Peptides against a protein of PDB entry 6NYY. Designs and how they scored, part 206

Target 1, 212 residues: chain A of PDB entry 6NYY
Amino acid sequence: KHFEQAIERVIGGLEKKTQVLQPEEKKTVAYHEAGHAVAGWYLEHADPLLKVSIIPRGKGLGYAQYLPKEQYLYTKEQLLDRMCMTLGGRVSEEIFFGRITTGAQDDLRKVTQSAYAQIVQFGMNEKVGQISFDLPRQGDMVLEKPYSEATARLIDDEVRILINDAYKRTVALLTEKKADVEKVALLLLEKEVLDKNDMVELLGPRPFAEKS
Target 2, 212 residues: chain A of PDB entry 6NYY as posed
Amino acid sequence: KHFEQAIERVIGGLEKKTQVLQPEEKKTVAYHQAGHAVAGWYLEHADPLLKVSIIPRGKGLGYAQYLPKEQYLYTKEQLLDRMCMTLGGRVSEEIFFGRITTGAQDDLRKVTQSAYAQIVQFGMNEKVGQISFDLPRQGDMVLEKPYSEATARLIDDEVRILINDAYKRTVALLTEKKADVEKVALLLLEKEVLDKNDMVELLGPRPFAEKS

## One batch from the design tools (peptide; made by RFdiffusion4, then SolubleMPNN)

Design b2_p30_6_s2 (from b2_p30_6, 15 letters changed)
Fold by OpenDDE base, seed 2:
Structure b2_p30_6_s2 (fold): chain B 212 residues (1-212), chain A 30 residues (1-30)
Amino acid sequence: as target 1 above (212 residues)
Amino acid sequence: MIPDVYFDKLLEILDKQAEELVKKGKLKKV
């Protein structure tokens, strides 16, 4: 409840209804957000979609809002599906336009941060081992990394592998569901905002039971 | 775009998870 409201407030507080997108830009945003929505729809461990919008809000030209489950523990599979969902916009742009816009950079940054956290902080990588390193927080002077240069290289390599795996998984999924991405994008261009019910009407029920 | 708060909260939860794993001796903090 409180976290949902925080997301809604952050999203709601950022409504800039005044920005008119050019048709091509609006199209790009629609397919981007459709990628997020469809990826989340067909990923078992993705959080349920609440809302997808191509109305510009604050820093974004569109957004997909998910309801995070109140869970204290995340599995590697859950984190992977979260990464795939987050890559959905970027992958959609690649599939439909053959190019990636700057709008997809923020999602890639988030995925990268998640990948580093998984490998460095949680020991979710067998090569790095069950070691937790403190990552510098945003704004902390990157003082000396608590690990060797060799370990840093290993981490960077394993992060790249993890991101690439998530990317490939997302490409496979959205390629299979390409028609669904297009349906969602077209409906977004018409309605500008979709909810879960719109998605059910368009795609059918989500194939995974929402774990309450 | 996925809102920042969604990832920020995830990272917070993951940090707590890591701390608990360290306490249980399943993860070594270096």
Scores: peptide ipSAE 0.236, ipTM 0.782, DockQ to the pose 0.810
Fold by OpenDDE base, seed 3:
Structure b2_p30_6_s2 (fold): chain B 212 residues (1-212), chain A 30 residues (1-30)
Amino acid sequence: as target 1 above (212 residues)
Amino acid sequence: MIPDVYFDKLLEILDKQAEELVKKGKLKKV
């Protein structure tokens, strides 16, 4: 409840009803957001979709809103599925248009940050090992990394591998579910906003039991 | 787009998880 209201206030406060998207831009946004929605629908460890919208807001041309479960521990599998869901927009654009827009840069940044956190802070990589480094927060002048340049290169390589694995998994999923992505995108172009019930009507029930 | 708040909350939870794993001896803090 409190988290949902916080997202609605943050998202609602950013409504720029004044931005008229061109029809081609609106189409791109619809397929982008449909990619997020469908990826989250068919990934076991993804959070349930609450709302998907192609109405422009202050930081984006559309959004997919999820309800995170109140959990204090994440598995590697849960983090991977969250990365895949986040890549869903970019992957959808690639599948349908053969190009990636600048709208997918923010999603890639978020995926990159999550990947670094997994490798550096949580030791979720066998090559790096069960070590935890303090990541510099954005704005801290970290003068010196707490690890060698060789370790830095290893981390960068393993982060790239993790992101590429998530990307490939998302491509495989959305290629299999291509018709579902198109159905969601077309319905978004008609309704501009979809909820969980619209998704159930369109795609059937989510294959994974909602752990209450 | 996925809202920033969704990832910010994740990172906060992950930080706490890391601290707990270090306390349990499952992670080595460097």
Scores: peptide ipSAE 0.238, ipTM 0.788, DockQ to the pose 0.822
Fold by OpenDDE base, seed 5:
Structure b2_p30_6_s2 (fold): chain B 212 residues (1-212), chain A 30 residues (1-30)
Amino acid sequence: as target 1 above (212 residues)
Amino acid sequence: MIPDVYFDKLLEILDKQAEELVKKGKLKKV
């Protein structure tokens, strides 16, 4: 509940009714958001999709809203599927347009932050080991890294591997589901906003039981 | 776009989990 409301507040920010997207921009956004929606639909450990929209709000030209579970423990598999879901927009743009937009860069940043957190803070990488380092938060002056240069290089390499694995997984998924991404994108261009019911009508029931 | 709050909350949860694992001796804090 509280997290959904926070997302709704962030999403429910200023409907910039004034930003008339050009038809080509609107098309790009539709395929981007369709990528997020479809990736989340077919990933077992992704959170349930609530809403997908191509109406510009606040910071974004479109969004996919998910209902996060009140979960205090995440598995590596859950974190991977969340990374894949987040890469879905970028991957969709690559599959359909062969180009990446600025919207996809923000999602990549989020994925990168998640990958670092998994490897550095949570010790989810066997090469780095079960070690937790304090990562500076965004805006903190990193004066001193709590690890050696060799460890820094190892971390960077393992982060890259993790992101690349998530990317490849997302490419494989959305390539398989390419027709579904297109269906969602076309319906978004028509309706501008889709809910879970629209997705069920279009794609069929989500293949994973909603773990309440 | 995936909202920032979605990842911000995830990072907060991961931080808390890391702290708990350190307290349990399952994770070494450096």
Scores: peptide ipSAE 0.235, ipTM 0.799, DockQ to the pose 0.823
Fold by OpenDDE base, seed 4:
Structure b2_p30_6_s2 (fold): chain B 212 residues (1-212), chain A 30 residues (1-30)
Amino acid sequence: as target 1 above (212 residues)
Amino acid sequence: MIPDVYFDKLLEILDKQAEELVKKGKLKKV
């Protein structure tokens, strides 16, 4: 209980019980969070879903909370599935509303950060090579990039490719699972908060064995 | 953490993607 609340505060911020969403906003949030939840459910290497909520917290109007698996080594496939899960909200909005809201911008930022980290820090791109570039930390004056402008352009191109691949994968998945996204969204509109058990009752057991 | 410089490029990429999505009618600026 206390540990979960601490994690909720770290991930979601403080609950804003006084923030009343308009019905259309609440609907958008429900489908957004349902997209995250369903993407995470059907992606093997996605983090386990703990909670999904459309109750406004901190800077967010809703959240999907996952328990990150503490892994010392992330594979490219694991990072891709995490990117897809992160894109799930944005893709859900596109599928159901034909529009993307500004609320999905933070998720796209996180995905892009992950893509750069994969290509630049972890050397997970064959074209860039097995070189880890030390990315300046926040607050470090980036005086000089440790790579050429040609390499910078290559990195930018490969980042775009990786994000686009993750996006297409997420679109394919949530299009296939469109009915499940709608079920989760409708239940969110009713209950406002869902846990893993609610998801099992609604969608059946997660198709991947929880690697304990 | 991605440095601000990468963040700026990221934002530029995101902005370009956003602009493309807006042009395609898929993104609403709010």
Scores: peptide ipSAE 0.031, ipTM 0.422, DockQ to the pose 0.025; fails the geometry check

Design b2_p30_6_s3 (from b2_p30_6, 14 letters changed)
Fold by OpenDDE base, seed 4:
Structure b2_p30_6_s3 (fold): chain B 212 residues (1-212), chain A 30 residues (1-30)
Amino acid sequence: as target 1 above (212 residues)
Amino acid sequence: SIPDVYFDKLLEILDKQAKEAVEKGELIRV
């Protein structure tokens, strides 16, 4: 309990018990977080869901917390599924409300950063090639890019393609699992917090064996 | 939302993986 709460504070920030969401906002958050949860549930290479919450914490109105696997190597497929999981909230909002809220902006930023890292740092794109460049970290002076403007454009195009592919994959998945997203969202509105066991009770066992 | 730490750690791992791949000659660092 205390250890879990400490981890939750580090990962999600402090609970904002004083922040009262309007019913429609709370509904939006519930479907957003349900999108993350369900996407992660049905993506083979996604990390196990630990907790999903619509209680505001830190800068977020809700969160889906996953247990990252201790792995030192990532495959392209694993990274794609992680991007899809991260897009799950935005995609859920689109499917259920036909609109996207500002709550999805940070998730899109994370997906974008991941896509650039794959293409630029690890050379996971055939068009860019097996070249690794240092990405400017937050706070680093944008020094001269070690590649040409033509290469920069190519990278930007391939990043867009990768993100769009992840987006389409997520749309397909959550459209197929739309009823499950609804179930999770409704239960979130009732309980505010769900764990892995709640998800198993609601959706059945995760279709992928947890790699021990 | 997905917590920042989840992606921050991923990016660190990818950076390390890339470095190791360069050292192995699987990638070219420019």
Scores: peptide ipSAE 0.230, ipTM 0.788, DockQ to the pose 0.902
Fold by OpenDDE base, seed 3:
Structure b2_p30_6_s3 (fold): chain B 212 residues (1-212), chain A 30 residues (1-30)
Amino acid sequence: as target 1 above (212 residues)
Amino acid sequence: SIPDVYFDKLLEILDKQAKEAVEKGELIRV
Protein backbone atom coordinates (compact mmCIF):
# COMPACT_ATOMS: atom_id res chain seq x y z
CA LYS B 1 0.00 0.00 0.00
CA HIS B 2 2.55 2.66 1.01
CA PHE B 3 4.81 1.73 -1.90
CA GLU B 4 1.95 1.87 -4.44
CA GLN B 5 0.98 5.31 -3.16
CA ALA B 6 4.59 6.45 -3.45
CA ILE B 7 4.74 5.26 -7.07
CA GLU B 8 1.42 6.93 -7.89
CA ARG B 9 2.68 10.19 -6.39
CA VAL B 10 5.94 9.93 -8.32
CA ILE B 11 4.13 9.01 -11.54
CA GLY B 12 1.28 11.50 -11.00
CA GLY B 13 3.57 14.34 -9.97
CA LEU B 14 5.53 13.93 -13.19
CA GLU B 15 2.68 14.50 -15.69
CA LYS B 16 4.05 16.65 -18.51
CA LYS B 17 0.74 17.04 -20.38
CA THR B 18 2.41 19.49 -22.80
CA GLN B 19 4.98 17.16 -24.34
CA VAL B 20 3.92 16.10 -27.86
CA LEU B 21 5.95 13.18 -29.21
CA GLN B 22 6.58 12.86 -32.92
CA PRO B 23 5.15 9.65 -34.45
CA GLU B 24 8.61 8.06 -34.75
CA GLU B 25 9.45 8.99 -31.15
CA LYS B 26 6.13 7.55 -29.99
CA LYS B 27 6.91 4.33 -31.88
CA THR B 28 10.35 4.12 -30.23
CA VAL B 29 8.81 4.66 -26.78
CA ALA B 30 6.15 1.99 -27.45
CA TYR B 31 8.76 -0.64 -28.33
CA HIS B 32 10.97 0.48 -25.41
CA GLU B 33 8.17 0.12 -22.85
CA ALA B 34 6.99 -3.12 -24.49
CA GLY B 35 10.52 -4.46 -23.90
CA HIS B 36 10.27 -3.70 -20.17
CA ALA B 37 6.77 -5.18 -19.96
CA VAL B 38 7.57 -8.43 -21.80
CA ALA B 39 10.89 -8.95 -19.98
CA GLY B 40 9.12 -8.56 -16.63
CA TRP B 41 6.33 -10.91 -17.78
CA TYR B 42 8.66 -13.83 -18.58
CA LEU B 43 11.22 -13.40 -15.76
CA GLU B 44 10.33 -15.45 -12.68
CA HIS B 45 11.83 -13.07 -10.13
CA ALA B 46 10.64 -9.85 -11.79
CA ASP B 47 7.85 -7.93 -10.08
CA PRO B 48 4.33 -8.23 -11.57
CA LEU B 49 3.44 -5.56 -14.14
CA LEU B 50 0.65 -3.21 -13.05
CA LYS B 51 0.66 -0.68 -15.88
CA VAL B 52 2.63 0.28 -18.98
CA SER B 53 2.20 3.69 -20.62
CA ILE B 54 3.61 5.72 -23.52
CA ILE B 55 2.04 8.96 -22.28
CA PRO B 56 4.96 11.29 -21.47
CA ARG B 57 5.39 11.71 -17.71
CA GLY B 58 8.15 13.58 -15.90
CA LYS B 59 11.69 12.60 -16.84
CA GLY B 60 10.56 9.69 -19.04
CA LEU B 61 8.65 9.50 -22.32
CA GLY B 62 6.92 6.35 -21.07
CA TYR B 63 6.94 4.05 -18.06
CA ALA B 64 6.37 0.52 -16.84
CA GLN B 65 4.90 0.30 -13.34
CA TYR B 66 5.38 -2.85 -11.29
CA LEU B 67 4.03 -4.04 -7.95
CA PRO B 68 7.06 -4.93 -5.84
CA LYS B 69 6.62 -7.68 -3.30
CA GLU B 70 7.22 -6.67 0.28
CA GLN B 71 10.53 -8.45 0.79
CA TYR B 72 13.46 -7.58 3.02
CA LEU B 73 15.94 -9.99 1.44
CA TYR B 74 17.00 -10.30 -2.19
CA THR B 75 18.78 -13.23 -3.82
CA LYS B 76 21.35 -12.91 -6.60
CA GLU B 77 18.78 -14.43 -9.00
CA GLN B 78 16.13 -11.86 -8.04
CA LEU B 79 18.59 -9.01 -8.55
CA LEU B 80 19.64 -10.40 -11.95
CA ASP B 81 16.03 -10.65 -13.17
CA ARG B 82 15.40 -7.06 -12.00
CA MET B 83 18.47 -5.98 -14.00
CA CYS B 84 17.16 -7.86 -17.07
CA MET B 85 13.72 -6.25 -16.73
CA THR B 86 15.40 -2.83 -16.51
CA LEU B 87 17.46 -3.55 -19.65
CA GLY B 88 14.33 -4.67 -21.54
CA GLY B 89 13.67 -1.25 -23.08
CA ARG B 90 17.21 -0.83 -24.42
CA VAL B 91 17.29 -4.39 -25.74
CA SER B 92 13.93 -3.94 -27.49
CA GLU B 93 15.25 -0.81 -29.25
CA GLU B 94 18.30 -2.78 -30.42
CA ILE B 95 16.21 -5.72 -31.69
CA PHE B 96 13.63 -3.63 -33.58
CA PHE B 97 15.57 -0.51 -34.65
CA GLY B 98 19.24 -1.56 -34.57
CA ARG B 99 19.98 1.57 -32.52
CA ILE B 100 19.94 2.73 -28.91
CA THR B 101 18.37 6.05 -27.93
CA THR B 102 19.22 8.42 -25.08
CA GLY B 103 16.04 7.21 -23.32
CA ALA B 104 17.86 4.02 -22.35
CA GLN B 105 20.62 5.90 -20.46
CA ASP B 106 18.59 6.22 -17.25
CA ASP B 107 17.84 2.48 -17.21
CA LEU B 108 21.53 1.69 -17.79
CA ARG B 109 22.49 3.99 -14.89
CA LYS B 110 20.08 2.13 -12.59
CA VAL B 111 21.45 -1.25 -13.71
CA THR B 112 25.01 0.00 -13.12
CA GLN B 113 24.16 1.21 -9.60
CA SER B 114 22.54 -2.14 -8.80
CA ALA B 115 25.56 -4.06 -10.12
CA TYR B 116 28.01 -2.02 -8.01
CA ALA B 117 25.83 -2.47 -4.93
CA GLN B 118 25.75 -6.26 -5.43
CA ILE B 119 29.52 -6.58 -5.85
CA VAL B 120 30.74 -3.91 -3.40
CA GLN B 121 28.19 -4.20 -0.59
CA PHE B 122 27.12 -7.85 -0.75
CA GLY B 123 30.24 -9.65 -1.88
CA MET B 124 27.99 -11.42 -4.42
CA ASN B 125 31.04 -11.98 -6.60
CA GLU B 126 33.46 -14.87 -6.07
CA LYS B 127 36.49 -12.94 -7.40
CA VAL B 128 35.93 -9.94 -5.12
CA GLY B 129 35.05 -12.33 -2.29
CA GLN B 130 32.72 -12.18 0.72
CA ILE B 131 33.71 -8.58 1.43
CA SER B 132 31.40 -5.63 2.10
CA PHE B 133 32.61 -2.10 1.43
CA ASP B 134 30.79 1.09 2.30
CA LEU B 135 29.63 2.79 -0.87
CA PRO B 136 30.10 6.53 -0.96
CA ARG B 137 26.83 8.30 -0.31
CA GLN B 138 25.56 10.60 -3.05
CA GLY B 139 27.26 13.97 -2.47
CA ASP B 140 30.09 12.74 -0.27
CA MET B 141 33.39 13.56 -1.90
CA VAL B 142 34.94 10.18 -1.35
CA LEU B 143 38.53 11.35 -1.19
CA GLU B 144 39.78 7.82 -0.53
CA LYS B 145 38.33 4.50 -1.62
CA PRO B 146 38.39 1.93 1.20
CA TYR B 147 40.13 -0.52 -1.19
CA SER B 148 43.23 -0.62 -3.38
CA GLU B 149 43.41 0.43 -7.04
CA ALA B 150 43.74 -3.25 -7.95
CA THR B 151 40.50 -4.01 -6.08
CA ALA B 152 38.82 -1.03 -7.78
CA ARG B 153 39.78 -2.41 -11.20
CA LEU B 154 38.55 -5.86 -10.23
CA ILE B 155 35.22 -4.40 -9.09
CA ASP B 156 34.84 -2.43 -12.34
CA ASP B 157 35.59 -5.55 -14.41
CA GLU B 158 33.15 -7.72 -12.46
CA VAL B 159 30.44 -5.02 -12.73
CA ARG B 160 30.91 -5.05 -16.53
CA ILE B 161 30.67 -8.85 -16.57
CA LEU B 162 27.47 -8.81 -14.48
CA ILE B 163 25.82 -6.13 -16.66
CA ASN B 164 26.90 -7.95 -19.83
CA ASP B 165 25.45 -11.23 -18.52
CA ALA B 166 22.15 -9.50 -17.72
CA TYR B 167 22.18 -7.87 -21.17
CA LYS B 168 22.80 -11.18 -22.97
CA ARG B 169 20.06 -12.88 -20.94
CA THR B 170 17.66 -10.07 -21.88
CA VAL B 171 18.63 -10.25 -25.59
CA ALA B 172 18.02 -14.01 -25.60
CA LEU B 173 14.63 -13.61 -23.87
CA LEU B 174 13.30 -10.74 -25.99
CA THR B 175 14.58 -12.36 -29.21
CA GLU B 176 12.61 -15.50 -28.31
CA LYS B 177 9.60 -13.34 -27.38
CA LYS B 178 10.04 -10.84 -30.26
CA ALA B 179 6.48 -11.37 -31.54
CA ASP B 180 5.11 -10.69 -28.04
CA VAL B 181 7.12 -7.44 -27.79
CA GLU B 182 5.66 -6.34 -31.13
CA LYS B 183 2.09 -7.22 -30.04
CA VAL B 184 2.49 -5.15 -26.87
CA ALA B 185 4.10 -2.24 -28.75
CA LEU B 186 1.33 -2.15 -31.37
CA LEU B 187 -1.38 -2.26 -28.71
CA LEU B 188 0.40 0.56 -26.81
CA LEU B 189 0.36 2.67 -29.98
CA GLU B 190 -3.40 2.11 -30.13
CA LYS B 191 -4.39 2.42 -26.43
CA GLU B 192 -1.39 4.39 -25.03
CA VAL B 193 -1.92 2.63 -21.67
CA LEU B 194 -2.09 -1.09 -20.88
CA ASP B 195 -2.85 -2.84 -17.60
CA LYS B 196 -2.25 -6.39 -16.36
CA ASN B 197 -5.54 -7.60 -17.90
CA ASP B 198 -4.57 -6.29 -21.35
CA MET B 199 -1.28 -8.21 -21.00
CA VAL B 200 -3.10 -11.43 -20.03
CA GLU B 201 -5.44 -11.09 -23.02
CA LEU B 202 -2.52 -10.46 -25.35
CA LEU B 203 0.15 -12.87 -24.03
CA GLY B 204 -1.81 -15.29 -21.85
CA PRO B 205 -1.39 -15.66 -18.10
CA ARG B 206 2.02 -14.91 -16.64
CA PRO B 207 3.84 -18.28 -16.48
CA PHE B 208 4.80 -17.77 -12.82
CA ALA B 209 2.38 -18.14 -9.94
CA GLU B 210 2.11 -14.82 -8.15
CA LYS B 211 3.02 -15.59 -4.57
CA SER B 212 0.37 -13.74 -2.56
CA SER A 1 11.67 3.52 -18.13
CA ILE A 2 11.63 2.10 -14.61
CA PRO A 3 10.64 4.51 -11.81
CA ASP A 4 13.48 5.63 -9.51
CA VAL A 5 11.52 4.58 -6.42
CA TYR A 6 12.08 0.90 -7.24
CA PHE A 7 15.85 1.28 -7.19
CA ASP A 8 15.94 3.64 -4.23
CA LYS A 9 14.06 1.11 -2.12
CA LEU A 10 16.16 -1.73 -3.51
CA LEU A 11 19.40 0.01 -2.51
CA GLU A 12 18.04 0.60 0.99
CA ILE A 13 17.11 -3.07 1.35
CA LEU A 14 20.49 -4.12 -0.02
CA ASP A 15 22.29 -1.90 2.51
CA LYS A 16 20.27 -3.42 5.35
CA GLN A 17 20.86 -6.97 4.10
CA ALA A 18 24.60 -6.31 3.83
CA LYS A 19 24.77 -5.04 7.41
CA GLU A 20 22.87 -8.09 8.65
CA ALA A 21 25.16 -10.42 6.70
CA VAL A 22 28.22 -8.78 8.29
CA GLU A 23 26.69 -9.17 11.75
CA LYS A 24 26.07 -12.87 11.03
CA GLY A 25 29.66 -13.34 9.88
CA GLU A 26 28.62 -14.14 6.30
CA LEU A 27 30.44 -11.05 4.99
CA ILE A 28 33.65 -9.35 6.05
CA ARG A 29 33.29 -5.63 6.64
CA VAL A 30 36.23 -3.63 5.30
Scores: peptide ipSAE 0.216, ipTM 0.780, DockQ to the pose 0.860
Fold by OpenDDE base, seed 1:
Structure b2_p30_6_s3 (fold): chain B 212 residues (1-212), chain A 30 residues (1-30)
Amino acid sequence: as target 1 above (212 residues)
Amino acid sequence: SIPDVYFDKLLEILDKQAKEAVEKGELIRV
């Protein structure tokens, strides 16, 4: 308990108990976080869900916390499922409300950064090729891009394709699992916080064996 | 929302993997 709370503070920031969400905002957050939770539940290469919460913390109005595997190698499939999981909140909002809120901007930023890293650094795109470019880190003087404008355009196009593919995959998954997203969202509105056991009770065991 | 730490760590790992792949000759560094 105490150790988990310490990790939660480091990961999620301080609880903003004073931030009162309007009922409609709270509903939006519940479905958003349910989207993350359900996407991660049914994606083979997603990390196991540890906790999902609609209690505002740090920068977010809610969060889904996962237990990352200690791995030093990622496959393209693993990275795709991570992207889909991250898009789950935005996709849930679209499916249930027909609108996208500003809450999904941070998730989209993360997905975009991951997509660029895959294509630019790790050469995971056949069109760009087996090329690795040093991406300027945030804070490095914007040195000239080590690639041409034509290559930059190609990268941007392939990033867009990759994100769109992840988005479509997430839409398909959460549309199939729409009833499960709703169950999780409704339970979040009741309990505000769900753990792995709550998810097992609600959805059944995760269909993928936890690699111990 | 997904915590930043997951992506920060991921990006670090991918950077490391890319460097190692270049060293092994699996990727071309430009």
Scores: peptide ipSAE 0.240, ipTM 0.795, DockQ to the pose 0.894
Fold by OpenDDE base, seed 5:
Structure b2_p30_6_s3 (fold): chain B 212 residues (1-212), chain A 30 residues (1-30)
Amino acid sequence: as target 1 above (212 residues)
Amino acid sequence: SIPDVYFDKLLEILDKQAKEAVEKGELIRV
């Protein structure tokens, strides 16, 4: 309990018990977080879900917490599933409400950063090639890109393709699992917080063996 | 939302992997 709360504070920030969400806003958050949870549940290379919450913390209105494996090497497939999991909230909002909220902007930023890192830093794109470029860190005035304008355009195009592929994959998954997303969202609205056991009870065991 | 820590750590790992790959000659650093 105390250790979990400490981790939650580090990951999500301080619980804002005084922040009362309007019912419609709370509903949006529930479906958003359910999208993350369900996407991660049914993606082979996603980290196992630990907790999903619609209790506002720090700057967020809800969160899905996963147990990251200590991995020093990531495959393209693992990175793609991580991107899909991260898009799960936005995709859920699109499926259920036909609209995207500002809550999904941060997730999209993270996905974009991951896509650029894959293509630019790790050379994971065949068109760009086995080239590694230094990405500007947030706050560094990149005065000059170490690559041509043509290469910049290629990178931007390939990043867009990668993100779109991840988005389409997530749409397909959450459309197939739409009823499961709704079950999780409705239970979140009731309990505000779900753990792995709640998810197992609701959806059945995760179809992928957790490599301990 | 997904916590920032997951992506921050991921980016750090990818940076490290990229550097190691360059050192091994698997990637060309420009």
Scores: peptide ipSAE 0.297, ipTM 0.837, DockQ to the pose 0.883

Design b2_p30_6_s4 (from b2_p30_6, 13 letters changed)
Fold by OpenDDE base, seed 5:
Structure b2_p30_6_s4 (fold): chain B 212 residues (1-212), chain A 30 residues (1-30)
Amino acid sequence: as target 1 above (212 residues)
Amino acid sequence: MIPDVYFDRLLEILEEQAKKAVEEGKLKKV
């Protein structure tokens, strides 16, 4: 409840009715958001989709909103599916347009932060080991790294591997579901906003039981 | 776009989980 409301406030507060997207931009956004929506639909550990929109709001030209579970413990599998869902927009743009837009860069940043957190903070990587380092928050001057240069290189390499694995998984999924991504994108271009019911009508029921 | 708040909250949860794992001796804080 509280997290959904926070997302709605962040999303709801800034309807920029004034940003008229060009038809080609609107098409790109529709396929981008369809990628997020479809990836989340077919990933077991992704949160349920609430809404997908191509109406520009605040920081984004479109969005996919999910209902996060009140979960305090995440598995590696859950975090991977979250990464794949987040890469869905970028992957959709690549599949349909052969190019990546600036909208996909923000999602990649989020995925990168998640990958570092998994490897550095929670020790979810066997090569790095079961160690936890304090990551500087965005804006903190990293004066001293609590690990060697060799460890830093290892971390960077393992982060890249994790992101690439998530990317490949997302490419495989959205390539298999390419027709579904297109259906969602076309319906977004028509309706501008889709809810869960629209997705069920278009794709059928989500193949995973909604863990309430 | 995935909203920032969605990932910000995830990172907070992961930090809390990591802290707890260190306290339980499952992770070594460096």
Scores: peptide ipSAE 0.221, ipTM 0.790, DockQ to the pose 0.831
Fold by OpenDDE base, seed 1:
Structure b2_p30_6_s4 (fold): chain B 212 residues (1-212), chain A 30 residues (1-30)
Amino acid sequence: as target 1 above (212 residues)
Amino acid sequence: MIPDVYFDRLLEILEEQAKKAVEEGKLKKV
């Protein structure tokens, strides 16, 4: 209990018990987090879900916590599923409400950073080629990009394509699993916090063997 | 929300993987 709470605090930030969400906001958060949870559940290369919560923490109004696998190498497929999982909240909001809230901005930023890293650092894009560029870290003096403006435009275009592909994949998945997203969202509104066992009871066992 | 730690660590791993791939001649550092 205390150790888990300490980890949750480090990962999600401090609980904001003073932040009272309006019922409609709480509903939006529940469906957002349900989108993350369900996407991660049905994506083979997503990390196992540990906890999903609609209790406001740190900068977020809710969160989905996963148990990361200890791996030092990622495949393109693994990175794509991680992108889809991260888009799950935004896609859920679109499917259920026909609108996107500001709560999805951080997830989109993360997806964008991942896409750039894949294309620029890993050469995982055929059009850009088997090249690796140093990505400027946030706060590093924007040294002159080691590539031409034409290459920069190509990278930006390929990043957009990759994000759109992940988005479409997530839309397809969560549309197929729409009833499951709703079940998770409704249970979140009741319990505020779900664990892996709650998800198993609600959705059945995760269709992918957890590598112990 | 997905916690920052998952992406921060991912980006670190990806950077390390890229460096190794360049050293192994699988990627060209430009």
Scores: peptide ipSAE 0.322, ipTM 0.831, DockQ to the pose 0.902
Fold by OpenDDE base, seed 2:
Structure b2_p30_6_s4 (fold): chain B 212 residues (1-212), chain A 30 residues (1-30)
Amino acid sequence: as target 1 above (212 residues)
Amino acid sequence: MIPDVYFDRLLEILEEQAKKAVEEGKLKKV
């Protein structure tokens, strides 16, 4: 208990129990986090879900906590599933509310960063090729890009394609699993916090063996 | 929300993977 709370504080920040969300905001958060949870549940290469919460913490109004695998190599397929999992909240909001909130902005940023990294650093795109460029870190003055303007445009286009593909995949998945997203969201509205066991009780066992 | 720590760690791992791939001649550093 105390150790888990310490990890949760490190990962999610301090609980903001004093922050009372309006019912509609709480509903939005519940469906958002349910989207993450369900996407991660049904994506083979997603990390195992540990906890999903709609209790505001640190910078977020809710969070989905996963246990990352101790792996040092990622495939394109693994990275795609990670992107889809990360888009799950945004996609859930779109499916259920027909609108996207500012709460999904951080997830989109993360997905964008991952997409750029895949294309620019790892040569995971055939059009860009087997090249690796150093990406400027946050706060580095974007000095001269090590590639031409034409290459920059190509990268931007391929990043957009990759994100759109991940988005479409997530839409397809969460549309198929729409009832499961709703079940999770409704249970979140009741319990505020769900663990892996709650998810198993609600959805059945995760269809993919947790690679230990 | 997906916690930052997961993406930060992912990016770190990916950076190390890229470095190794360059060292192995699988990627060209430009």
Scores: peptide ipSAE 0.284, ipTM 0.809, DockQ to the pose 0.880
Fold by OpenDDE base, seed 4:
Structure b2_p30_6_s4 (fold): chain B 212 residues (1-212), chain A 30 residues (1-30)
Amino acid sequence: as target 1 above (212 residues)
Amino acid sequence: MIPDVYFDRLLEILEEQAKKAVEEGKLKKV
């Protein structure tokens, strides 16, 4: 209990028990978090889901908590699945409500940062080439980019392509699994918090063997 | 919401991986 609460506090921030969501907001959050949960469930290289919650914490109205595997090397495919998992909330909102809320903006920022890191820092793009640039950290005045404007435009284009590919993949997945997203969302509205066992009961076992 | 910690750690790992790749001559540091 205390250890789990400490982890939840570090990951999700402080629980905001006094924050009462309107029914429509709560519904939006439930479908958003269900999108993350279901995307992570059916993506091979997504981290195992530990908990999904629609109880407001810190800066978020809900969260999906995963158990990251200790991994020091990532493939392009693994990073793509992680991007798709991160887009799951936004895509769920689009599928069910035809709208995207501000709650999905942070996830898109994270996806964008990941895409830039893949292309600029790690050289995972054939068009950009086997070049590594330092990514500007938050607060660093990037006075001079170590690459040309033409390279900058190429990077931006390739980042957009990568994000769009992840987005399309997520749309395809969650459209196929639409009924599962709805089941998870409805159960979230009832229980407010789901764990891995709830997901197994609802969806069946995760189709990927947990590499222990 | 996906917690920031997952992405922050991922970015750190990618940075480390990139540094190693540069050291191995697989990437060019600009």
Scores: peptide ipSAE 0.304, ipTM 0.823, DockQ to the pose 0.909

